# Designs tried in a protein design run: peptides against a protein of PDB entry 4U39. Part 20

Target 1, 302 residues: chain A of PDB entry 4U39
Amino acid sequence: SIKVIGVGGGGNNAVNRMIENEVQGVEYIAVNTDAQALNLSKAEVKMQIGAKLTRGLGAGANPEVGKKAAEESKEQIEEALKGADMVFVTAGMGGGTGTGAAPVIAQIAKDLGALTVGVVTRPFTFEGRKRQLQAAGGISAMKEAVDTLIVIPNDRILEIVDKNTPMLEAFREADNVLRQGVQGISDLIATPGLINLDFADVKTIMSNKGSALMGIGIATGENRAAEAAKKAISSPLLEAAIDGAQGVLMNITGGTNLSLYEVQEAADIVASASDQDVNMIFGSVINENLKDEIVVTVIATG

## One batch from the design tools (peptide; aimed at target 1 S284)

Design b2_p13_5 (made by RFdiffusion4)
Pose (drawn by RFdiffusion4):
Structure b2_p13_5 (pose): chain A 294 residues (1-190, 197-206, 209-302), chain P 13 residues (1-13)
Amino acid sequence: SIKVIGVGGGGNNAVNRMIENEVQGVEYIAVNTDAQALNLSKAEVKMQIGAKLTRGLGAGANPEVGKKAAEESKEQIEEALKGADMVFVTAGMGGGTGTGAAPVIAQIAKDLGALTVGVVTRPFTFEGRKRQLQAAGGISAMKEAVDTLIVIPNDRILEIVDKNTPMLEAFREADNVLRQGVQGISDLIALDFADVKTIMKGSALMGIGIATGENRAAEAAKKAISSPLLEAAIDGAQGVLMNITGGTNLSLYEVQEAADIVASASDQDVNMIFGSVINENLKDEIVVTVIATG
Amino acid sequence: STRTLLTFSTGPL
């Protein structure tokens, strides 16, 4: 019983993308103050929060509103989260709802005893000072409210995509990366949560590599461990979760070769949750998701 | 869609 909660617009898209990618084994909850944007969620459960406060008009990039909105819907949220063994709280930080409400929601989930993993994006630098400041204040709050917070620095999306990809695609990729963050774990739980719990505090950074071809598992792993999303050296990690996904042509040669690359770059005595998952919708593509904690 | 576990491991390396 793992629940992925998209909070605000940032999470709304990630949840959509997850659903679009047919990520299995999770119950999705899209939570928004913005009734209009919420009605775009492909989530079966659409929770409008702060209905009294925001009247479906959203938080206006005011985290305080997203918070008060979440606090207002404190009871509606717990009801939706009860029974969750694990809650992914996925949101865009810098907003109002995502920045405000996610800590409230993730804290509720944490109090509910669920393994609360918040997976959020820090706003692109270009989103400006307000976005940066609010997320920083928000990411700070997400850390206090989750067991593990995987923070995806959107600015690093721009190093990854072609220098000329339009902004719209840059935001879109942030959504996918958020989806890639949650799927990177949720695919490994579809298992004693104390395992993953022991991996889940402090902040967490993740990396992704995608490759195709003859030497792809290594190409993907190398790209994953060196990825711009992954800002710090993995040898600094106390715990590392590794997810290898590929087509039905995923060989153990490829799997371990990528595991060897990720492992050698990690500490030797590191605790590790490793999985490889077959995605029939993949052909020659392989995706390594690496999440380091410490 | 179908997702299938190929390998899994956990613990100190």

Design b2_p13_5_s1 (made by RFdiffusion4, then SolubleMPNN; from b2_p13_5, 6 letters changed)
Fold by OpenDDE base, seed 5:
Structure b2_p13_5_s1 (fold): chain B 302 residues (1-302), chain A 13 residues (1-13)
Amino acid sequence: as target 1 above (302 residues)
Amino acid sequence: MKQTLLYFSTGKR
């Protein structure tokens, strides 16, 4: 089974976005120290952590409170994650609950033997230095607690959106990028495809890889597959080139007119931009809502 | 959302 656990406000917003987009084949868990915020979650499983410590009033933007809250609720977290083959831990780093609790939850998942993938955001620079410093500490702790950590640099989202994009929409886009990171992987595993992917292949690419890079490319028109692939491997979300990546996960999503040639063309572009000895897993997804659009998601590990 | 999934794995190049 695949479980997605959203931790704190940002993680729970991302989980809500996943549910709204009908990401299939995963169980959703919402975790928070704030009981009121948790009640707004669309997740089937809702867990308040640190009830004794925080009394449901949240972590006060203190990562140590978030950490202690997860530690207080360790047994409950273990029970909720028990039997998972894979666990996605999603959070917005820089706050109290997400920053402090996400590493603890990730470690619990890993100790249970699940393939544990972190998908987290760095705060925007405008959120202030305190959030950036707290996020750096939380990301460092996440890196030790997961098999693979995808870090979304929110400031890079500002490079792909219109300059007049409202701040609220920039946060929604961050939630959407978190969704794309989880869905891009979960779609490769959770749904019986025409060709079954062995979970062992995913485990080979994702286990004990540390930091991973994520790129997204979107295009339309006659050369849409090639353009989307080129945009993905040059995405502003990539903090470095993927030329040294030993493992790649690629998702190619298109409408009902997505051709095998387009899938192959996109895969060849991504593989050619990766290490010569790259182990690549790719999936193609038909989404009727995309019509003429192709979306390529690349996750590079190693 | 209606989606159809096709999975492919490539070995080392």
Scores: peptide ipSAE 0.029, ipTM 0.624, DockQ to the pose 0.745
OpenDDE base, seeds 1, 2, 3, 4: peptide ipSAE 0.023, 0.024, 0.014, 0.015; ipTM 0.567, 0.593, 0.395, 0.496; seeds 1, 3 fail the geometry check

Design b2_p13_6 (made by RFdiffusion4)
Pose (drawn by RFdiffusion4):
Structure b2_p13_6 (pose): chain A 294 residues (1-190, 197-206, 209-302), chain P 13 residues (1-13)
Amino acid sequence: SIKVIGVGGGGNNAVNRMIENEVQGVEYIAVNTDAQALNLSKAEVKMQIGAKLTRGLGAGANPEVGKKAAEESKEQIEEALKGADMVFVTAGMGGGTGTGAAPVIAQIAKDLGALTVGVVTRPFTFEGRKRQLQAAGGISAMKEAVDTLIVIPNDRILEIVDKNTPMLEAFREADNVLRQGVQGISDLIALDFADVKTIMKGSALMGIGIATGENRAAEAAKKAISSPLLEAAIDGAQGVLMNITGGTNLSLYEVQEAADIVASASDQDVNMIFGSVINENLKDEIVVTVIATG
Amino acid sequence: SKLSVKTFSVTKS
């Protein structure tokens, strides 16, 4: 019983993307103050929060509103979250709802005893000061409210995509990366949560590599451990979760080769949750998701 | 879609 909660617009898209990618084994909840944007969620559960406060008009990039909105819907949320063994709280930070409500929601989930993993994006630098400041204040609050907070620096999306990909695609990739963050874990729980719990505090950074071809598992792992999303050296990590995903052609040679690359770059006595998952919709593509905690 | 685990491990110190 793991629930992925998209909070605000940032999470709304990630949840959509997750659903679009047919990520299995999770119950999705899209939570928004913005009734219009919420009605775009592909989530079976659409929770409008702050209906009294925002009247479906959203939080206006005011985290305080997203917060008061979440506090207003404190009871509706717990109801939706009760029974969750694990709650992914996925949101875009810098907004109102994502920045404000996610900590409220993630804290509720944490109090509910669920393994609360918040997976959020820090706004692109270009989103400006307000976005940056609010997320910083927001990311700070997400840390106090989750067991593990995987923070995806959107600015690093721009290092990864072609220099000329339009902004729309840059935001889109942030959504996918958020999805890639949650799927990277949720695919490994579809197992004693104390395992993953022992891996879940402090902040967390993740990396992703995608590769195709003859030497792809290593190419993917190398790209994953060196990825711009992953801002710090992995040897600094106390715990590392590794997810290898490929087609039905995923060999153990490829799997371990990538594991060896991720492992050698991690501390030797590191705790590790490692999985490889077959995605029949993949052909020659292979995706290594690496999440380091420490 | 269809997903399956190829291998899984937990390593502890």

Design b2_p13_6_s2 (made by RFdiffusion4, then SolubleMPNN; from b2_p13_6, 7 letters changed)
Fold by OpenDDE base, seed 1:
Structure b2_p13_6_s2 (fold): chain B 302 residues (1-302), chain A 13 residues (1-13)
Amino acid sequence: as target 1 above (302 residues)
Amino acid sequence: MKKSILTFGVFKP
């Protein structure tokens, strides 16, 4: 089974966005120290952590409170994660609950033998230096607790949205990028394809790889597959080029008119931008809502 | 939404 755990406010907003976009084949768990915020989750499973420590009043933007809250609730987290083959831990880093609890939850998932993937955001620079410093500490702790960690720099989202985009919409786009990171991987595993990927192949690419880079490309028109692939490998979300990446996961999602030629063309572009000995897994997904749009998601490991 | 996966490939050089 695949489980997606949203941790704290940002992680729970991302989980809500995943549910709204009908990401299939995954179980959703919302985790928070704030009981009122947790009640607003769309997840079927809702877990309040640190009930004794916080009394449901949240972590007060303190990562140490978030950490201790997850430690207090360890047995409940273990029970909720038991029997998962894969666990996605999603959080907005820089807050109290997400920053402190997400590494603890990730370690619990890894200790249970699940393939543990972190998908987290760095705060925007405008959220202030305190949040950036807290996020850096939380990301360091996540890196030690997961098999693969995807870090999304929120400031790079400002390069892909209009300059007039309201601050609230920039946060919604961060939730959407978190969704794309989880969905790009989960669709490769959970959706029946013509060729079922062996979960062993996903494990080979993602197990003990540490930090991973994520790129997204979207295009329309006759060359849409090539353009989407080129945009993905040059995405502002990539903190470095994917040259030298030893492992790549690629998802190409299109409408009912997605051709095998377009899938191959996109795969060849991504492979050519990677290491010569790259182990690449690719999947093609039909989404009837995309019509003429193609979305390429690239996750580079190693 | 009907999502169908068309093709999976493992590219191993």
Scores: peptide ipSAE 0.032, ipTM 0.581, DockQ to the pose 0.778
OpenDDE base, seeds 2, 3, 4, 5: peptide ipSAE 0.011, 0.009, 0.007, 0.019; ipTM 0.461, 0.458, 0.370, 0.515; seeds 2, 4 fail the geometry check

Design b2_p13_6_s3 (made by RFdiffusion4, then SolubleMPNN; from b2_p13_6, 8 letters changed)
Fold by OpenDDE base, seed 3:
Structure b2_p13_6_s3 (fold): chain B 302 residues (1-302), chain A 13 residues (1-13)
Amino acid sequence: as target 1 above (302 residues)
Amino acid sequence: MKKSILTFEVRRP
């Protein structure tokens, strides 16, 4: 089974966005120290952590409180994660609960033998230096606790949105990029396409790889496959080129009109931008909600 | 099989 755990405010917003976009074949768990915020989750499983420590009043933006809250609730987290083959841990780093609890939850998932993937955001620079410093510590702890850690630099989202985009929409786009990171992997396993991957293929690329980079490209029109692939490999979300990655996981998602030719064209572009010795695995997913759009997601590991 | 909704009822005091 695949489980997606949203940790704290940002992680729970991302989980809500996944549910709203009908991401299939996954179980959703919302985790928070704030009981009021947790009640707004759309997840089937809602877990309040650190009830004794926080009394449901949240972590006060303190990562040490988030950490201790997850440690207090260790047995309940273990029970909720038991029998998962894969666990996604999603969080906005820089806060109290997400920053402190996500590494503890990830370690619990890994210790249970699940393939553990972190999908986390760095805070925007405008959120201030304190959040950036807290996020750096939480990301370091996540890197040790996961098999693969996808880090989304929120400041790079500002390069893909209009400069007049309201702050609230920038946070919604961060939640959407977290959704795309989880869905881009989970759909390869859970959603049938033209080229299906198994869990063993994904496990080979993602097990004990440490930090990963994600690129996303979306296009329409006659050259949509090539354009989406080119946008993915040149994505602002890639802090480095995919050249030199040891592994590449590629998802090519389209509507019912997606052709095998378009899949091959997109795969060839990503392969040509990768190292010759790269272990590249690609899958194709059919999403009936996509009309004329192709979405290419590239995850570079190692 | 009905998915058991493990509703942890937050017992309000």
Scores: peptide ipSAE 0.009, ipTM 0.426, DockQ to the pose 0.018
OpenDDE base, seeds 1, 2, 4, 5: peptide ipSAE 0.005, 0.008, 0.008, 0.006; ipTM 0.417, 0.442, 0.386, 0.408; seeds 1, 2, 5 fail the geometry check

Design b2_p13_6_s4 (made by RFdiffusion4, then SolubleMPNN; from b2_p13_6, 7 letters changed)
Fold by OpenDDE base, seed 1:
Structure b2_p13_6_s4 (fold): chain B 302 residues (1-302), chain A 13 residues (1-13)
Amino acid sequence: as target 1 above (302 residues)
Amino acid sequence: MKQSILTFEVVKP
């Protein structure tokens, strides 16, 4: 089974966005120290952590409170994650609950033997230096606790949205990028295809790889596959080139008109931008809600 | 949403 656990406000907003976009084949768990915020989650499983420590009043933007809250609730987290083959831990780093609790939850998932993938955001620069410093500490702790950690720099989202985009919409786009990171991997495993990717192949690429980079490309028209692939490998979300990656996962998602030629063209572009010795896995997914759009997600590991 | 995986290929070195 695949479980997606949203930790704190940002993680729970991302989980809500995943549910709203009908990401299939995953169980959703919402975790928070704030009981009122947790009640607004769309997840079926809702877990309040640190009830004794926080009394449901949240972590007060303190990562040490978030950490201690997850430690207090360790047994309940273990029970909720038990029997998962894969666990996605999603959080907005820089806050109290997400920054402190996400590494603890990730370690619990890893200790249970699940393939543990972190998908987290760095705060926008406008959220202030304190949040950036807290996020850096939380990301360091996440890197030690996961098999693969995808880090999304929110400031790079501002390069892919209109300059007039309201602040609230920029946060919604951060939630959407978190969704795309989880869905780009989960669809490769959970969606019934002609060939289920052997979970072993995904596990080989993602196990103990540490930090990963994610690129996303979206295009329409006759050259949409090539354009989407080129946008993915040149994505502002990539803090480095995919050159030198030990492993690459790519997802090519299109509508019912997605051709095998378009899949091959996109795969060849990503392969040509990668090292010759790279272990690459690619999958093609049909999403009936995509009309003439192709979405290419690239995850470089190692 | 109906999603289906059409093709998976593992490119090994």
Scores: peptide ipSAE 0.014, ipTM 0.438, DockQ to the pose 0.820
OpenDDE base, seeds 2, 3, 4, 5: peptide ipSAE 0.009, 0.000, 0.005, 0.012; ipTM 0.429, 0.401, 0.417, 0.343; seeds 2, 5 fail the geometry check

Design b2_p13_7 (made by RFdiffusion4)
Pose (drawn by RFdiffusion4):
Structure b2_p13_7 (pose): chain A 294 residues (1-190, 197-206, 209-302), chain P 13 residues (1-13)
Amino acid sequence: SIKVIGVGGGGNNAVNRMIENEVQGVEYIAVNTDAQALNLSKAEVKMQIGAKLTRGLGAGANPEVGKKAAEESKEQIEEALKGADMVFVTAGMGGGTGTGAAPVIAQIAKDLGALTVGVVTRPFTFEGRKRQLQAAGGISAMKEAVDTLIVIPNDRILEIVDKNTPMLEAFREADNVLRQGVQGISDLIALDFADVKTIMKGSALMGIGIATGENRAAEAAKKAISSPLLEAAIDGAQGVLMNITGGTNLSLYEVQEAADIVASASDQDVNMIFGSVINENLKDEIVVTVIATG
Amino acid sequence: SSSTVTHLLVTPP
């Protein structure tokens, strides 16, 4: 019983993307103050929060509103979250709802005893001061409210994509990366949560590599461990979760080769949760998701 | 001490 909760617009897209990618084994909840944007969620459960406060008009990039909105819907949320063994709280930070409500929601989930992993994006630098400041204040709050907070620096999306990909695609990739963040874990729980719990505090950074071809597992792992999303050296990590995903042609040679690359770059006595998952929709593509905690 | 939890070639239904 793992629930992925998209909070606000940032999470709404990630949840959509997860659903679009047919990420299995999770119950999705899209939570928004913005009734219009919420009705775009492909989530079976659409929770409008702050209906009294925002009247479906959203939080206006006011985290205080997203918060008060979440606090207003404190009871509706717990109801939706009860029974969750694990709650992914996925949101865009810098907004109102994502920045404000996610901590409220993630804290509720944490109090409910669920393994609360918040997976959020820090706004692109270009989103400006307000977005940056609010997320910082927001990411700070997400840390206090989750067991593990995987923070995806959107600015690093721009290092990854072609220098000329339009902004729309840059935001889109942030959504996918958020999805890639949650799927990277949720695919490994579809197992004693104390395992993953022992891996889940402090902040967390993740990296992703995608590769195709003859030497792809290593190419993917190398790209994953060196990825711009992954801002710090992995040897600094106390715990590392590795996810290897490929087609039905995923060999153990490829799997361990990538594991060896991720392992050698991590501390030797590191705790590790490692999985490889077959995605039939993949052909020659392979995706290494690496999440380091420490 | 170290610990590793490994699950390989997991195929989702």

Design b2_p13_7_s2 (made by RFdiffusion4, then SolubleMPNN; from b2_p13_7, 8 letters changed)
Fold by OpenDDE base, seed 5:
Structure b2_p13_7_s2 (fold): chain B 302 residues (1-302), chain A 13 residues (1-13)
Amino acid sequence: as target 1 above (302 residues)
Amino acid sequence: AAKRVERLLVKLP
């Protein structure tokens, strides 16, 4: 089974966005120290952590409170994650709960023998230096606790959205990018394809790989597959080029008119931008809602 | 070496 655990406010918003976008084949768990925020979760499983420590009032933007809250609730987290083959831990880093609890939860998942993938955001620069410093500490702790860590630099989202985009929409886009990171991997496993990927192949690409980069490209029109692939490999979300990546997970999502040629063209572009000996897994997904749009998600490991 | 490209074609409902 695949479990997605959203940790704290940002993680729970991302999980809500995943549920709203009908990401299939995953179980959703919402974790928070704030009971009021947790009540707004759409997840089937809602877990309040650190009830004694925080009294449901949240972590006060203190990562040490988030950490201790997860430690207090360790047994509950273990029971919720038990039997998962894969666990996605999603959080907005820089806050109290997400930053402190996500590494603890990730370690619990890893200790249970799940393939543990972190999908986390760095805070926007406008959220202030304190959040960035807290996020850096949390990301470092996540890296030790996961098999693969996808870090989304929120400031790079500002390069892909309109300059007039309201701050609230920039946060929604961060939630959407977190969704795309989880979905881009989960669709490769959870959705029956023409070619069944063995979960072992995903494990080979993601186990003990450390940091991973994610790129997203979207295009429409006649060359949409090639354009989407080129945008994905040059995505502002990539902190580095994918040249030299030893593992690549690619998802190409299109409408009912997505052709095998378009899938191949996109895969060849991504493969050509990667290491010569790259182990590439690619999925193609038909989503009727995309009409003429193609979305390429690239996750590069190694 | 031949790039090991595993192809998964999935249809989301």
Scores: peptide ipSAE 0.015, ipTM 0.504, DockQ to the pose 0.572
OpenDDE base, seeds 1, 2, 3, 4: peptide ipSAE 0.009, 0.015, 0.005, 0.008; ipTM 0.410, 0.471, 0.440, 0.472; seeds 2, 3 fail the geometry check

Design b2_p13_7_s3 (made by RFdiffusion4, then SolubleMPNN; from b2_p13_7, 6 letters changed)
Fold by OpenDDE base, seed 3:
Structure b2_p13_7_s3 (fold): chain B 302 residues (1-302), chain A 13 residues (1-13)
Amino acid sequence: as target 1 above (302 residues)
Amino acid sequence: SASRVVQLLVKPK
């Protein structure tokens, strides 16, 4: 089974966005120290952590409180994650709960023998130096606790969105990129396509790989496959080119009109941009909600 | 297979 655990405010917003986009074949768990915020989750499983420590009042933007809250609730987290083959831990780094609790939850998932994937954001520069410093500590702790850690630099989202984009929409886009990171992997396992991957294929690419980068490309029109692939490999979300990666996981998602030719064209572009010795695995997914769009997701590991 | 919805109903005190 695949479980997605959203940790703290940003993680829970991402989980809500996943549920709203009908991401299939996954179980959703919302974790928070704030009981009021947790009640707004759309997740089937809602877990308040650190009830004694915080009394449901949240972590006060303190990662040490988030950490201790997860440690207090270790047995409940273990029970919720038990029997998962794969666990996605999603969080916005820089806050209290997400930054402190996500590494503890990830370690619990890993200790249970699940393939543990972190999908986390770095805070925007405008959120201030304190959040950036807290995020750096949380990301460091996540790297040790996961098999693969996808880090999304929120400042790079500002390169993709319009300059007039309101701050609230920039946060929604961060939640959407977290959704795309989880869905781009989970759909390869859970959603049938033209080329299906198994869990063992994904595990080979993601097990004990450490940091990963994600690129996303979306296009429409006659050359949509090639354009989406080119956008994915040149994505602002890639802090480095994919030509240094030891492993590449590629998802080619389209509507019911997705052709095998388009899948091959997109795969060839990503392969040509990668090292010759790269372990590349690609899958295709059919999403009926994509009419004329192709979405290419590239995850570079190692 | 009965997906046991473990509703951890945190009872409001």
Scores: peptide ipSAE 0.007, ipTM 0.397, DockQ to the pose 0.019
OpenDDE base, seeds 1, 2, 4, 5: peptide ipSAE 0.000, 0.000, 0.000, 0.005; ipTM 0.369, 0.374, 0.355, 0.383; seeds 1, 2, 4 fail the geometry check

Design b2_p13_7_s4 (made by RFdiffusion4, then SolubleMPNN; from b2_p13_7, 5 letters changed)
Fold by OpenDDE base, seed 2:
Structure b2_p13_7_s4 (fold): chain B 302 residues (1-302), chain A 13 residues (1-13)
Amino acid sequence: as target 1 above (302 residues)
Amino acid sequence: SASRVERLLVRPP
């Protein structure tokens, strides 16, 4: 089974976005120290952590409170994650609950023997230096606790969106990029396509790989596959080129009109941008909600 | 050895 655990406000917003986009084949768990925020989750499983410590009033933007809250609730987290083959831990780094609790939850998942993937954001620079420093500490702790850690630099989202984009829309786009990171992997296992991957393939690429970068490309029209692949490998979300990655996981998602030729064309572009010795795996997914669009997601590990 | 990805993630802009 695949479980997605959203940790704190940003993680729970991402989980809500996943549920709204009908991401299939995953169980959703919402974790928070704020009981009021947790009630707004669409997840089937809602877990309040640190009820004694916080009294449901949240972590006060303190990562140490988030950490202690997860430690208090360890047995409940273990029970909720038990029997998962794969666990996604999603959070916005820089806050209290997400930054402190996500590494603890990830370690619990890993200790249970699940393939543990972190999908987290760095805060925007405008959120201030304190959040950035807290995020750096949380990301460091996540690296030790996961098999793969996908880090999304929120400031790079500002390169994809209009300069006049309201702050709330920039956060919604961050939630959407977190969704794409989870869905780009989970769909390869859970959703039938033209080329299906098994869990063992994904485990080979993601097990004990440390940090990962994600690129996304979306295109329409006659050259949509090539354009989407080029956008993915040049994505602002890639803080580096995919050259020198030890592994590449690629998802090519299209509508019912997605051709095998388009899948191959996109895969060849990503392969050509990767090292010759890279372990690249790719899958294709059919999403009936994608009419003329192709979405290429590239995850570079190592 | 820190992966190339790790070195890039720790590079200050």
Scores: peptide ipSAE 0.005, ipTM 0.357, DockQ to the pose 0.028
OpenDDE base, seeds 1, 3, 4, 5: peptide ipSAE 0.007, 0.007, 0.006, 0.009; ipTM 0.503, 0.373, 0.404, 0.382; seeds 1, 3, 4, 5 fail the geometry check

Design b2_p13_8 (made by RFdiffusion4)
Pose (drawn by RFdiffusion4):
Structure b2_p13_8 (pose): chain A 294 residues (1-190, 197-206, 209-302), chain P 13 residues (1-13)
Amino acid sequence: SIKVIGVGGGGNNAVNRMIENEVQGVEYIAVNTDAQALNLSKAEVKMQIGAKLTRGLGAGANPEVGKKAAEESKEQIEEALKGADMVFVTAGMGGGTGTGAAPVIAQIAKDLGALTVGVVTRPFTFEGRKRQLQAAGGISAMKEAVDTLIVIPNDRILEIVDKNTPMLEAFREADNVLRQGVQGISDLIALDFADVKTIMKGSALMGIGIATGENRAAEAAKKAISSPLLEAAIDGAQGVLMNITGGTNLSLYEVQEAADIVASASDQDVNMIFGSVINENLKDEIVVTVIATG
Amino acid sequence: MPNNVKAFLLQSL
């Protein structure tokens, strides 16, 4: 019983993307103050929060509103979250709802005893000061409210995509990366949560590599451990979760080769949760998701 | 490999 909660617009898209990618084994909850944007969620559960406060008009990039909106819907949320063994709280930070509400929701989930992993994007630098400041204040609050907070620096999306990909695609990739963050874990729980719990505090950074071809597992792992999403050296990590995903052609040669690359770059005595998952929708593509905690 | 690894290999979605 793991629940992925998209909070606000940032999470709404990530949840959509997760659903679009047929990420299995999770119950999705899309939570928004913005009734219009929420009705775009492909989530079976659409929770409008702050209905009294925002009247479906959203939080206006006011985290305080997203917060008061979440606090208003404190009871509706717990109801939706009760029974969750694990709650992914996925949101875009810098907004109102995502920045405000996610900590309220993630804290509720944490109080409910669920393993609360918040997976959020820090706004692109270009989103400006307000977005940056609010997320910083928001990311700060997400840390206090989750067991593990995987923060995806959107600015690093721009290093990864072609220098000329339009902004729309840059935001889109942030959504996918958020999805890639949650799927990177949720695919490994579809297992004593104390395992993953022991891996889940402090902040967390993740990396992704995607590669195709003859030497792809290593190419993917190398790209994953060196990825711009992953801002710090992995040897600094106390715990590392590794997810290898490929087609039905995923060999153990490829799997371990990538594991060896991730492992050698980690501390020797590091705790590690490692999985490889077969995605039939993949052909020659392979995706290494690496999440370091420490 | 690290000395503390819990591995779940070739699993399916």

